# Peptides against a protein of PDB entry 1EMU, part 62

Target 1, 132 residues: chain A of PDB entry 1EMU
Amino acid sequence: PPYLKWAESLHSLLDDQDGISLFRTFLKQEGCADLLDFWFACTGFRKLEPCDSNEEKRLKLARAIYRKYILDNNGIVSRQTKPATKSFIKGCIMKQLIDPAMFDQAQTEIQATMEENTYPSFLKSDIYLEYT

## One batch from the design tools (peptide; made by RFdiffusion4, then SolubleMPNN)

Design b2_p18_7_s2 (from b2_p18_7, 10 letters changed)
Fold by OpenDDE base, seed 3:
Structure b2_p18_7_s2 (fold): chain B 132 residues (1-132), chain A 18 residues (1-18)
Amino acid sequence: as target 1 above (132 residues)
Amino acid sequence: SEARDKISEEVIEKLLSE
């Protein structure tokens, strides 16, 4: 069943609608749902192809991601990303150099955070275990 | 996956609507 695949990799969990829903519920209870939302924001952002018609949308989205997750020093995403990574993102925003990959390093760092802590904890949680 | 694509799109749309 799908829930067994979720325990095999975070990738499998994040490819499944039910898995994502349960994991988000767990993260919300732990006060760190922003980790997952940021991860998906980065994924979605990278999918937007740079073109004249998307330029304004991409810039607006990049700014929104930056303001919501990177700029807030009290936020879980900001606390779990390295200063150099945040500085790079800030630089891209200020220079309006909006490359599709500009959040890749931050996404990697947040993914590592989930892999090291919240994902393993989820697999031990009542939410997951009761689902199985 | 379809789920990942859907959730990513929803997150983006939410961010752009704020």
Scores: peptide ipSAE 0.786, ipTM 0.969, DockQ to the pose 0.937
Fold by OpenDDE base, seed 5:
Structure b2_p18_7_s2 (fold): chain B 132 residues (1-132), chain A 18 residues (1-18)
Amino acid sequence: as target 1 above (132 residues)
Amino acid sequence: SEARDKISEEVIEKLLSE
């Protein structure tokens, strides 16, 4: 069943609608749902093709991601991203140089945080175990 | 995956609506 694949990799968990839902519920209880939301925001942002018609939308979205997750020094995402990474993102926003990959490093760091902490904890949680 | 695409889109739309 799919839940066994979820235990094999975070990637498998994040490819499954039910898996994502359960994991988000768990993260919300732990006060760190922003980790997952940021990860998906980065994924969605990278998928937006740069073009003339998308310029305004992409800039607006980049600013929204920056303000919500990076600029908030008290947020879980900000605390789990390196200063150099945050500075780079800030620079991109200030210069309005919005490359599709501008959040890649931050996403990688947040993914590592999930891999090392919240994902293993999820697999030990009542939410996951009761689902199995 | 379809699920990942759907969730990503929902997160983006929420961010853009704030």
Scores: peptide ipSAE 0.788, ipTM 0.969, DockQ to the pose 0.938
Fold by OpenDDE base, seed 4:
Structure b2_p18_7_s2 (fold): chain B 132 residues (1-132), chain A 18 residues (1-18)
Amino acid sequence: as target 1 above (132 residues)
Amino acid sequence: SEARDKISEEVIEKLLSE
């Protein structure tokens, strides 16, 4: 069953609708849901092809991601991303140089945080264990 | 995956609506 694959890798968990839902529920209880939302925001952002028709949308989205997750120094995403990474993102926003990969490093760092902390905890949680 | 695509789109739409 799919839940066994979720225990094999975070990638498998994040490819499954039910897995994502359960993991998000767990993260909300832990006050860490922003980790997952940011991760998916970065994924979605990177998928937007840079072109004339998408320029305004991409800039607006980049600003929204920055304001919500990076600029908030008290937020978990900000706390789990390196200063140099946040500075780079800020620079992109200020210069309006919105490369599809501008959030990649931040996403990697947040993914590492999940891999090292919240994902293992999820597999030990009542939410996951009761589902299995 | 379809799930990942769907969730990422939903997150984006939410961000853009704020």
Scores: peptide ipSAE 0.788, ipTM 0.969, DockQ to the pose 0.936
Fold by OpenDDE base, seed 1:
Structure b2_p18_7_s2 (fold): chain B 132 residues (1-132), chain A 18 residues (1-18)
Amino acid sequence: as target 1 above (132 residues)
Amino acid sequence: SEARDKISEEVIEKLLSE
């Protein structure tokens, strides 16, 4: 069953609608749902084709991600991303150089945070265990 | 996956509407 795949890798968990839903519920209880939302925001952003018709949308989205997750010094995403990574993103926003990969490093760092802490805890949680 | 695509799109739309 799918829940066994979720325990094999975070990637498998994040490929499944039910898995994502349960994991997000767990993260909300832990006060760190922003980790997952940011991860998906980065994923969605990278998928947007950089073309003339998407330029305004991509810039707006990049700014929204930056303001919500990077600029919030008290937020868990900001606390779990390195200063150099945040500075790079800020630079991209200020220069309006909106490369599809501009959030890749930040996404990697947040993914590592989930891998090291919240994902293992999720697999030990009542939410996951009761589902199995 | 389809789920990942859907969720990422929903997150983006939410961000753009804020």
Scores: peptide ipSAE 0.788, ipTM 0.969, DockQ to the pose 0.939

Design b2_p18_7_s3 (from b2_p18_7, 9 letters changed)
Fold by OpenDDE base, seed 1:
Structure b2_p18_7_s3 (fold): chain B 132 residues (1-132), chain A 18 residues (1-18)
Amino acid sequence: as target 1 above (132 residues)
Amino acid sequence: SSAREAASEEVLEKLLAE
């Protein structure tokens, strides 16, 4: 069953609708759902190919991601990203250099946080175990 | 996957609506 694949890889968990839902529920209870939301935001943003027709949308999205997750010093995403990474993102926003990959390093750091802490804890949680 | 794509779009749409 799919839940066995979830235990083998975070990637597998995040490829499954039920897996995403359960993991997000767990993260909400732990007060760190922003980790997952930011990760998905970065994934979605990177897939938006830059062109004249979506320039405004991409800039707006980049600013929104920056303001919500990076600029908030009390947020878990900000606390789990390195200062140099946050400074780079700020620079991109200020210079209006909105490359599809501008959040890649931050996403990598947040993914590492989930891999090392919240994902293992999820597999030991009542939410996951009761599902199995 | 389709689930990952859907989740990403949902988050982005929420951000744009704020």
Scores: peptide ipSAE 0.801, ipTM 0.970, DockQ to the pose 0.932
Fold by OpenDDE base, seed 5:
Structure b2_p18_7_s3 (fold): chain B 132 residues (1-132), chain A 18 residues (1-18)
Amino acid sequence: as target 1 above (132 residues)
Amino acid sequence: SSAREAASEEVLEKLLAE
């Protein structure tokens, strides 16, 4: 069953609608749902290919992601990303150089945080265990 | 996956709505 795949990798968990829902519920209870939301935001942003018709939209999205997750010094995403990574993103925003990959390093760092902490905890949680 | 795509779009839409 799918829930067994979820225990094999975070990737498998995040490929399943039920898995995403349960994991997000868990993260919300832990006060760290922003980790997952940021990760998905980065994934979605990267898929938007640059073109003349979506330049404004991409800039707006990049600014929104930056303001919501990176600029907030009290946010968990900001706390779990390296200063150099945040500075790079800020630079991109200031220069309006909005490359699809501009959040890749930050996403990698947040993914590592989930892999090392929240994902293992989720697999030990009542939410997951009751589902199995 | 479709689930991942849907989740990503939902987050982005919420961000734009703020």
Scores: peptide ipSAE 0.800, ipTM 0.969, DockQ to the pose 0.903
Fold by OpenDDE base, seed 3:
Structure b2_p18_7_s3 (fold): chain B 132 residues (1-132), chain A 18 residues (1-18)
Amino acid sequence: as target 1 above (132 residues)
Amino acid sequence: SSAREAASEEVLEKLLAE
């Protein structure tokens, strides 16, 4: 069953609608749902291929991601991303150089945070165990 | 996956709505 695959890899968990829902519920209880939301935001952003028709949208979206997750010093995403990574993103925003991969390093760092902490904790949580 | 795509789109739409 799918829930067994979730325990094998975070990738499998994040490829499943039920897995995403349960994991988000868990993270929300832990006060760190922003980790997952940011991760998905980065994934979605990277898929938006640059073109004349979506340039404004991409810039607006990049700014929104930056303001909500990176600039917020009290946020868990900001606390779990390296200063150099945040500085790079800030630079892209300031220069309006909005490359689809501009959040890749930050996403990698947040993914590592989830892999090391919240994902293992989720697999030990009542939410996951009751589902199995 | 379709689930990942849906989740990503949902987050982005919320961000744009703020």
Scores: peptide ipSAE 0.798, ipTM 0.969, DockQ to the pose 0.908
Fold by OpenDDE base, seed 4:
Structure b2_p18_7_s3 (fold): chain B 132 residues (1-132), chain A 18 residues (1-18)
Amino acid sequence: as target 1 above (132 residues)
Amino acid sequence: SSAREAASEEVLEKLLAE
């Protein structure tokens, strides 16, 4: 069953609608749902291929991601990303150089945080265990 | 996956709405 695959890979968990829902519920209870939302934001942003017609939209999105997750020093995403990574993102925003991969390093760091902490905790949670 | 794509789009749409 799918829930067994979730225990084998975070990737499998995040490819499943039910898995995403349960994991997000768990993260909300832990006060760290922004980790997952940021991860998905980065994934979606990277898929937006630069072109003349979406330049303004991409800039707006990049600014929104930056303001909500990176600039907020009290946020868990900001606390779990390295200063150099945040500085790079800020630089891209200020220079309006919006490469699809500009959030990749931050996403990697947040993914590592989830892999190391919240994902294992989720597999031990009542939310997951009751689902199984 | 479709689930991942849907989740990503939902987050981005919320960000644009703010």
Scores: peptide ipSAE 0.800, ipTM 0.969, DockQ to the pose 0.928

Design b2_p18_7_s4 (from b2_p18_7, 8 letters changed)
Fold by OpenDDE base, seed 2:
Structure b2_p18_7_s4 (fold): chain B 132 residues (1-132), chain A 18 residues (1-18)
Amino acid sequence: as target 1 above (132 residues)
Amino acid sequence: SSAVEAESEAIIEKLLAE
């Protein structure tokens, strides 16, 4: 069953709508749902290839991601990303140099946080175990 | 995956609506 695949890798969990739903519920209870939302935001942002028709959209989106997840020092994403990474993102925003890969390092760091902490905890949670 | 794509699109739409 799919829930067994979820225990094999975070990737398998995130490839399943039900897995995402349960994991998000768990993360909300832990006060760190922004980790997952930020990860998805970065993935979506990277897929928007630069062109004249979406330049405004990409800039607006980059600024929104920055303001919501990076700028807030009290946020879980900000706390789990390195100062140099956040500084780089800030620089891109200030210079309006919006490369598709500008959030890649931050996404990597947040993914590592999930892999090392929240994902293993999820697999031991009542939410996951009751589902199985 | 389709699930990742769907969630990514949903989050982007929410962010752009704020």
Scores: peptide ipSAE 0.787, ipTM 0.969, DockQ to the pose 0.909
Fold by OpenDDE base, seed 3:
Structure b2_p18_7_s4 (fold): chain B 132 residues (1-132), chain A 18 residues (1-18)
Amino acid sequence: as target 1 above (132 residues)
Amino acid sequence: SSAVEAESEAIIEKLLAE
């Protein structure tokens, strides 16, 4: 069954709509759902192809991601990203150099946080265990 | 995956609507 695949890797969990739903519920209880939302935001942002018609949309989205997750010093994403990474993103925003990969390092750091802490905890949670 | 694509699109639309 799919829930066994979820225990094999975070990748498998995030490839499943039911897995995402349960994991998000768990993260909300832990006060760190922004980790997952940021991860998906970065993925979606990177997929937006740079072109004339997307320029304004991409800039607006980059600013929104920055203000919501990076600039917020009280947020879990900000606390789990390195100062140099946040500084780089800030620089991109200020210079309006919106490369599709500008959030890649931050996404990597947040993914590592989930791999090391919240994902293992999820597999031990009542939410996951009761589902199985 | 389709799940990742769907969630990513949903989050983007939410962010752009704020």
Scores: peptide ipSAE 0.785, ipTM 0.968, DockQ to the pose 0.912
Fold by OpenDDE base, seed 5:
Structure b2_p18_7_s4 (fold): chain B 132 residues (1-132), chain A 18 residues (1-18)
Amino acid sequence: as target 1 above (132 residues)
Amino acid sequence: SSAVEAESEAIIEKLLAE
């Protein structure tokens, strides 16, 4: 069943709508759902290829991601990203240089946080175990 | 995956609506 694949990798968990739902529920209880939302935001942002028709949209989205997750010093995403990474993102926003890959390093760091901490904890949680 | 794409789109729409 799919839940067995979820235990094999975070990637497999996130490839499944039910897996995402359960994992998000768990993360909300832990006060760290922003990790997952940020990860999805970065993925979606990167897929928006630059063109004249979406330049304003991309800038607006980049600013929104920055303000919500990076600028908030009390947020878990900010706490789990390196200062140099956050500074780079800030620089891109200030200069309005919005490369599709501008959040890649931050996404990598947040993914590592999930892989090393919240994902393993999820597999030990009542939420996951009761589903199995 | 389709699930990742759906979630990503949903989050982006929420962010743009704020």
Scores: peptide ipSAE 0.787, ipTM 0.969, DockQ to the pose 0.881
Fold by OpenDDE base, seed 4:
Structure b2_p18_7_s4 (fold): chain B 132 residues (1-132), chain A 18 residues (1-18)
Amino acid sequence: as target 1 above (132 residues)
Amino acid sequence: SSAVEAESEAIIEKLLAE
């Protein structure tokens, strides 16, 4: 069953709508839901290839991601990203140099946080175990 | 995956609507 695949890798968990739902519920209880939302935001952002028609949209989105997750010093994403990474993102925003990969390092760091902490905890949680 | 794509699009739309 799918829930067994979820225990094999975070990738498998995030590839499943039900897995995402349960994991998000768990993360909300832990006050860490922004980790997952940020990860998805970065994924979606990277898929928006730059062109003349979407420049404004991409800039707006980059600013939104920055303001919501990076600029908030009290946020879990900000606390789990390295200062140099956040500084780089800020620089991109200020210079309006919006490369599709500008959030890649931050996404990598947040993914590592999930892999090392919240994902293993989820697999030991009542939410997951009751589902199995 | 389709799930990742759907969630990513949803989050983006939410962010752009704020």
Scores: peptide ipSAE 0.786, ipTM 0.968, DockQ to the pose 0.883

Design b2_p18_8_s1 (from b2_p18_8, 6 letters changed)
Fold by OpenDDE base, seed 2:
Structure b2_p18_8_s1 (fold): chain B 132 residues (1-132), chain A 18 residues (1-18)
Amino acid sequence: as target 1 above (132 residues)
Amino acid sequence: SALDQESERVVERLLAEE
């Protein structure tokens, strides 16, 4: 069953609608749902292939991600990303150099945070165990 | 995939908030 795959890898959990829903519910209770939303935002951003028709959209999205998650020093994402990583993103925004991979390092760091903390905790949570 | 769909949903929500 799918829930067994969720325990094998975070990627499997995040590639299942039920898994995403349950994990987000758990993260909200823990006050760190922004970790997941940021991760998905980065994934979605990278999928937007640069071209003349979506340049404005890509810049707008990059700014939105930056302002919501990186610039907010009180946010969980900001606290779990390295200063150099945040500085690099800021530089990209200021220079309007919007490479599809500009959030990759930040996404990696947030994924590591989830892998090391919230994901294991989720697998031990009542939410997950009651689902199984 | 569910992952792709969720990523798109999150992106659209962020853009809508701007």
Scores: peptide ipSAE 0.833, ipTM 0.973, DockQ to the pose 0.938
Fold by OpenDDE base, seed 3:
Structure b2_p18_8_s1 (fold): chain B 132 residues (1-132), chain A 18 residues (1-18)
Amino acid sequence: as target 1 above (132 residues)
Amino acid sequence: SALDQESERVVERLLAEE
C-alpha cells in the first residue's frame, strides 16, 4: 500500500495526496506547516519557465515567497535556513534577478530539516500509525 | 501528479494573496 512507500522516502510521501494531507495535519500540530508549504512553493516556482509572458508572474511569486517565508526572522523557514542562503535570495529580489533556481538552496535546507526531524517524527506519530 | 498539483495549488494561493 502507498503508506509503506511514504516510510521509504519523503518524496514518496509528498507525491501522494493522502500523504500530503496527513503530513500537513501533523506539521500544523507541530507549528511548522510552513516548511511544507515553502517546499511546494519552491517546487512550483522552479517549474515556471522564464519567458516574456511569465516575467511578471515569476517576479510576484518570488517576492511572495520571500516576504512570507524568508523575511520574517521569527518564522520557522527563516530559522531553518542559513544566513548566506537568505542573503542570496534577498539579493536576487533586490536586483530582480529571478532565476528559476534561486530558491534551490533554501529548499534543500528546508528539505534537510524535514528529513532530519519532522518527517521521522511523522512516521512515529499517531496520525500515521493509525492510518496504517 | 499529486506533487505537481499541490505545488501549483500553493503557488496560486501565494499569488492570490499578493
Scores: peptide ipSAE 0.832, ipTM 0.973, DockQ to the pose 0.898
Fold by OpenDDE base, seed 5:
Structure b2_p18_8_s1 (fold): chain B 132 residues (1-132), chain A 18 residues (1-18)
Amino acid sequence: as target 1 above (132 residues)
Amino acid sequence: SALDQESERVVERLLAEE
């Protein structure tokens, strides 16, 4: 069943609607759902192709991600990303240099946080175990 | 995929909040 694949990799969990729902519920209880939303935001941002018709949308989205997750010094995403990574993102926003990969390092760091902490904890949670 | 759909949903939410 799919829940066994969820235990094999975080990617498998995040590529399943039920998996996403259960993991999000767990993260909300832990006060760190922003980790998941930021991760998905970065994924969605990177998928937007740079073109003349998409420039305004991409800049708007990049600013939204920056303001919501990076600029908030008290947020869980900001606390789990390195200062150099946040400074780089800030620089891109200020210079309006919006490369599709500008959030890649931050996404990697947040993914590592989930892999090392919240994802293993989820697999031990009542939410997951009751689903199995 | 579920991953793509959720990514799009989150992006649209962020854009709507701007």
Scores: peptide ipSAE 0.833, ipTM 0.973, DockQ to the pose 0.934
Fold by OpenDDE base, seed 4:
Structure b2_p18_8_s1 (fold): chain B 132 residues (1-132), chain A 18 residues (1-18)
Amino acid sequence: as target 1 above (132 residues)
Amino acid sequence: SALDQESERVVERLLAEE
């Protein structure tokens, strides 16, 4: 069953609607739901191919991600990303150099946070165990 | 995929909030 795959990898969990839902519920209880939303935002952003028709949309989205998750010093994403990473993102925003990979390092750091902390905790949670 | 769909959903939500 899918829930067994969820225990094998975070990616498997995040590629399942039920997995996403349960994990988000867990993260919300832990006050860390922004980790997941940021991760998905980065994924979605990277999928937008740079072109003339997408330029404004990509810039707007990059700014939105930056303002919501990186600039918020009280946010869990900001607390779990390195200063140099946040500085790089800020630089991209200020220079309007919106490379599809501009959030990759931040996404990696947030993924590591989930892998090391929230994901293992989720697998031990009542939410997951009751589902199994 | 579920991952792709969720990514798109989050993106659209962020854009709508701007």
Scores: peptide ipSAE 0.833, ipTM 0.973, DockQ to the pose 0.950

Design b2_p18_8_s2 (from b2_p18_8, 7 letters changed)
Fold by OpenDDE base, seed 3:
Structure b2_p18_8_s2 (fold): chain B 132 residues (1-132), chain A 18 residues (1-18)
Amino acid sequence: as target 1 above (132 residues)
Amino acid sequence: SALDKTSEEIVEKLLEEE
Protein backbone atom coordinates (compact mmCIF):
# COMPACT_ATOMS: atom_id res chain seq x y z
CA PRO B 1 0.00 0.00 0.00
CA PRO B 2 1.06 3.63 -0.56
CA TYR B 3 1.71 4.30 3.13
CA LEU B 4 4.58 1.82 3.04
CA LYS B 5 6.21 3.81 0.26
CA TRP B 6 5.84 6.93 2.40
CA ALA B 7 8.15 5.34 4.94
CA GLU B 8 10.75 4.59 2.26
CA SER B 9 11.27 8.18 1.11
CA LEU B 10 10.06 11.70 1.72
CA HIS B 11 9.60 12.11 -2.01
CA SER B 12 7.12 9.24 -2.07
CA LEU B 13 5.19 10.86 0.75
CA LEU B 14 5.07 14.22 -1.02
CA ASP B 15 3.93 12.65 -4.29
CA ASP B 16 0.74 11.31 -2.69
CA GLN B 17 -2.27 13.46 -1.90
CA ASP B 18 -3.13 11.54 1.25
CA GLY B 19 0.49 11.62 2.31
CA ILE B 20 0.72 15.38 1.82
CA SER B 21 -2.49 15.93 3.77
CA LEU B 22 -1.45 13.81 6.73
CA PHE B 23 2.07 15.19 6.83
CA ARG B 24 0.83 18.78 6.68
CA THR B 25 -1.61 18.09 9.50
CA PHE B 26 1.25 16.71 11.55
CA LEU B 27 3.46 19.71 10.77
CA LYS B 28 0.70 22.14 11.76
CA GLN B 29 0.44 20.44 15.13
CA GLU B 30 4.20 20.84 15.49
CA GLY B 31 4.05 24.52 14.49
CA CYS B 32 6.18 24.07 11.38
CA ALA B 33 3.83 23.70 8.43
CA ASP B 34 5.73 26.53 6.74
CA LEU B 35 8.54 24.07 6.00
CA LEU B 36 6.30 22.09 3.69
CA ASP B 37 4.54 25.09 2.19
CA PHE B 38 7.88 26.70 1.39
CA TRP B 39 9.13 23.50 -0.19
CA PHE B 40 6.09 23.36 -2.47
CA ALA B 41 6.36 27.07 -3.22
CA CYS B 42 9.94 26.57 -4.41
CA THR B 43 8.87 23.63 -6.55
CA GLY B 44 6.09 25.64 -8.12
CA PHE B 45 8.34 28.63 -8.69
CA ARG B 46 10.99 26.58 -10.48
CA LYS B 47 8.35 25.15 -12.80
CA LEU B 48 7.53 28.60 -14.16
CA GLU B 49 9.70 28.89 -17.26
CA PRO B 50 11.25 32.30 -17.91
CA CYS B 51 9.58 34.16 -20.76
CA ASP B 52 8.15 37.58 -21.48
CA SER B 53 4.64 36.55 -20.43
CA ASN B 54 5.86 35.12 -17.11
CA GLU B 55 8.28 37.89 -16.13
CA GLU B 56 5.94 39.88 -13.90
CA LYS B 57 4.36 36.78 -12.41
CA ARG B 58 7.73 35.23 -11.57
CA LEU B 59 9.02 38.41 -9.94
CA LYS B 60 5.83 38.78 -7.92
CA LEU B 61 6.01 35.17 -6.79
CA ALA B 62 9.68 35.42 -5.86
CA ARG B 63 8.94 38.49 -3.76
CA ALA B 64 6.03 36.74 -2.10
CA ILE B 65 8.16 33.73 -1.17
CA TYR B 66 10.92 36.00 0.10
CA ARG B 67 8.62 38.16 2.22
CA LYS B 68 6.61 35.29 3.66
CA TYR B 69 9.36 32.80 4.48
CA ILE B 70 12.83 34.38 4.28
CA LEU B 71 12.51 37.97 5.48
CA ASP B 72 11.03 37.14 8.90
CA ASN B 73 13.99 36.07 11.03
CA ASN B 74 11.64 34.51 13.57
CA GLY B 75 10.05 32.16 11.04
CA ILE B 76 10.87 28.48 10.99
CA VAL B 77 12.06 28.60 7.37
CA SER B 78 14.37 31.53 8.07
CA ARG B 79 15.77 29.78 11.14
CA GLN B 80 16.46 26.63 9.14
CA THR B 81 18.22 28.31 6.21
CA LYS B 82 21.83 29.48 6.26
CA PRO B 83 22.63 33.21 6.32
CA ALA B 84 24.51 33.00 3.02
CA THR B 85 21.51 31.35 1.38
CA LYS B 86 19.14 34.02 2.61
CA SER B 87 21.55 36.77 1.56
CA PHE B 88 21.75 35.33 -1.93
CA ILE B 89 17.96 35.28 -2.25
CA LYS B 90 17.74 38.85 -0.97
CA GLY B 91 20.30 39.88 -3.56
CA CYS B 92 18.32 38.28 -6.36
CA ILE B 93 15.17 40.09 -5.24
CA MET B 94 16.88 43.47 -4.92
CA LYS B 95 18.58 43.13 -8.30
CA GLN B 96 15.48 41.61 -9.91
CA LEU B 97 17.58 38.71 -11.16
CA ILE B 98 14.95 36.02 -10.94
CA ASP B 99 16.57 32.77 -12.03
CA PRO B 100 14.40 29.63 -11.83
CA ALA B 101 17.01 28.07 -9.54
CA MET B 102 17.29 30.99 -7.11
CA PHE B 103 15.49 29.08 -4.31
CA ASP B 104 17.15 25.72 -4.96
CA GLN B 105 19.69 25.95 -2.14
CA ALA B 106 17.07 27.12 0.34
CA GLN B 107 14.74 24.31 -0.71
CA THR B 108 17.57 21.82 -0.28
CA GLU B 109 18.26 23.07 3.23
CA ILE B 110 14.59 22.94 4.21
CA GLN B 111 14.28 19.46 2.72
CA ALA B 112 17.26 18.38 4.81
CA THR B 113 15.56 19.79 7.90
CA MET B 114 12.44 17.77 7.17
CA GLU B 115 14.47 14.63 6.36
CA GLU B 116 16.38 14.84 9.62
CA ASN B 117 13.61 15.93 11.97
CA THR B 118 9.94 16.22 11.06
CA TYR B 119 9.73 13.40 8.52
CA PRO B 120 11.12 10.74 10.90
CA SER B 121 8.90 12.10 13.67
CA PHE B 122 5.88 11.87 11.38
CA LEU B 123 6.54 8.19 10.78
CA LYS B 124 6.41 7.66 14.54
CA SER B 125 3.34 9.85 15.03
CA ASP B 126 -0.16 8.76 15.94
CA ILE B 127 -1.40 10.32 12.70
CA TYR B 128 0.69 8.01 10.55
CA LEU B 129 0.43 4.92 12.73
CA GLU B 130 -3.35 5.13 12.97
CA TYR B 131 -3.51 5.44 9.19
CA THR B 132 -1.57 2.22 8.73
CA SER A 1 0.60 14.38 -9.95
CA ALA A 2 -0.30 15.27 -6.38
CA LEU A 3 3.05 16.98 -5.98
CA ASP A 4 2.53 19.12 -9.07
CA LYS A 5 -1.03 20.03 -8.15
CA THR A 6 -0.08 20.99 -4.61
CA SER A 7 2.82 23.13 -5.78
CA GLU A 8 0.53 24.97 -8.18
CA GLU A 9 -2.05 25.57 -5.47
CA ILE A 10 0.56 26.98 -3.11
CA VAL A 11 1.86 29.30 -5.83
CA GLU A 12 -1.63 30.54 -6.63
CA LYS A 13 -2.33 31.28 -2.98
CA LEU A 14 0.92 33.19 -2.61
CA LEU A 15 0.16 35.30 -5.65
CA GLU A 16 -3.32 36.08 -4.36
CA GLU A 17 -1.87 37.34 -1.10
CA GLU A 18 0.29 39.90 -2.93
Scores: peptide ipSAE 0.806, ipTM 0.969, DockQ to the pose 0.930
Fold by OpenDDE base, seed 5:
Structure b2_p18_8_s2 (fold): chain B 132 residues (1-132), chain A 18 residues (1-18)
Amino acid sequence: as target 1 above (132 residues)
Amino acid sequence: SALDKTSEEIVEKLLEEE
């Protein structure tokens, strides 16, 4: 069943609607749902192909991601990303240089945080175990 | 995929909040 694949990799968990729902519920209880939302935001942003007609939309989205997750020093995403990574993102926003990969390093760091802490904890949680 | 759908939903919400 799918829940066994969820235990094999975080990617498998995040590629399943039920998996996403359960994991997000768990993260909300832990006060760190922003980790997952940021991860998905980065994924969605990167998928937007840069073109003349899409430039304003991409800039707007980049600003939104920056303001919601990076600029907030008290946020879990900000606390789990390195200062140099956040500074780079800020620079891109200020210069309006919106490369599709501008959030890649931040996403990598947040993914590492999830894989090292929240994802393993989820697999030990009542939410997951009761589902199995 | 569920991953793609969720990504799109998050993006749309972020854009609406701006």
Scores: peptide ipSAE 0.807, ipTM 0.969, DockQ to the pose 0.926; fails the geometry check
Fold by OpenDDE base, seed 4:
Structure b2_p18_8_s2 (fold): chain B 132 residues (1-132), chain A 18 residues (1-18)
Amino acid sequence: as target 1 above (132 residues)
Amino acid sequence: SALDKTSEEIVEKLLEEE
C-alpha cells in the first residue's frame, strides 16, 4: 500500500495526495507547515521556464517566495536556511537575475530539515499510524 | 502528479497574495 512507500522516502510521500495532506496536517500541528509550502513553491518556481512571456511572472513569484519565506526572520524557513543561502537569494532578487535554480540550495536545506526532523516524526505520529 | 499539482497550487496562491 502507498503508506508503506511513504515510509521509504519523503519523495514518495510528497508524490501522493493523501500523503501530502496527512503530512501537511502534521506539520501544521507542529507549527512548521511553511517548510512544506516553501518546498512546493520552489518546485513550482523551477518548473517555470525562462522566456519573454514568463519573465514578469517569474520575477513576481521569486519575490513572493523571498518575501514570504526568506525575508521573514521569524519564519521557520528563514531559521532553517543558511545565511549565505538567503544572501544569495536576496542578491538574485535585487539584481533581478531570476534563474530557475535560484532556490535550489534553499530547497535542499529545507528538505534536509524535513528529512532529519519532521518527516521521521511524522512516521511516528498518530496521524500516520492511524492511517496505517 | 500530486506533487506537480500541489506545487502549481502553491505557486498560484503565492502569486495571488501579491
Scores: peptide ipSAE 0.806, ipTM 0.968, DockQ to the pose 0.931
Fold by OpenDDE base, seed 1:
Structure b2_p18_8_s2 (fold): chain B 132 residues (1-132), chain A 18 residues (1-18)
Amino acid sequence: as target 1 above (132 residues)
Amino acid sequence: SALDKTSEEIVEKLLEEE
């Protein structure tokens, strides 16, 4: 069953609608749902093909991600990303150099945070165990 | 996939909030 795959990898969990829902519920209870939302935002951003017709949309989205998650110094995403990573993103925004990979390092750092802490805790949570 | 769909939904939500 799918829930067994969820325990094998975070990616398997995030590739399942029920898995996403349960994990996000767990993260909300832990006060760190922004980790997952940011991760998905980065994924969605990277999938947008750079072209003339998407330039404004991509810039707007990049700014939105930056303002919501990076500039919030008290936010969990900001706390779990390195200063150099945040500075790089800021530089991209200020220079309007919106490369599809501009959030990759930040996404990697947030994914590592989830892999090391919240994902393992989720697998031991009542939410997951009751689902099994 | 669920991952792709969720990513798109999050993106659209962020854009709407701006």
Scores: peptide ipSAE 0.807, ipTM 0.969, DockQ to the pose 0.932; fails the geometry check

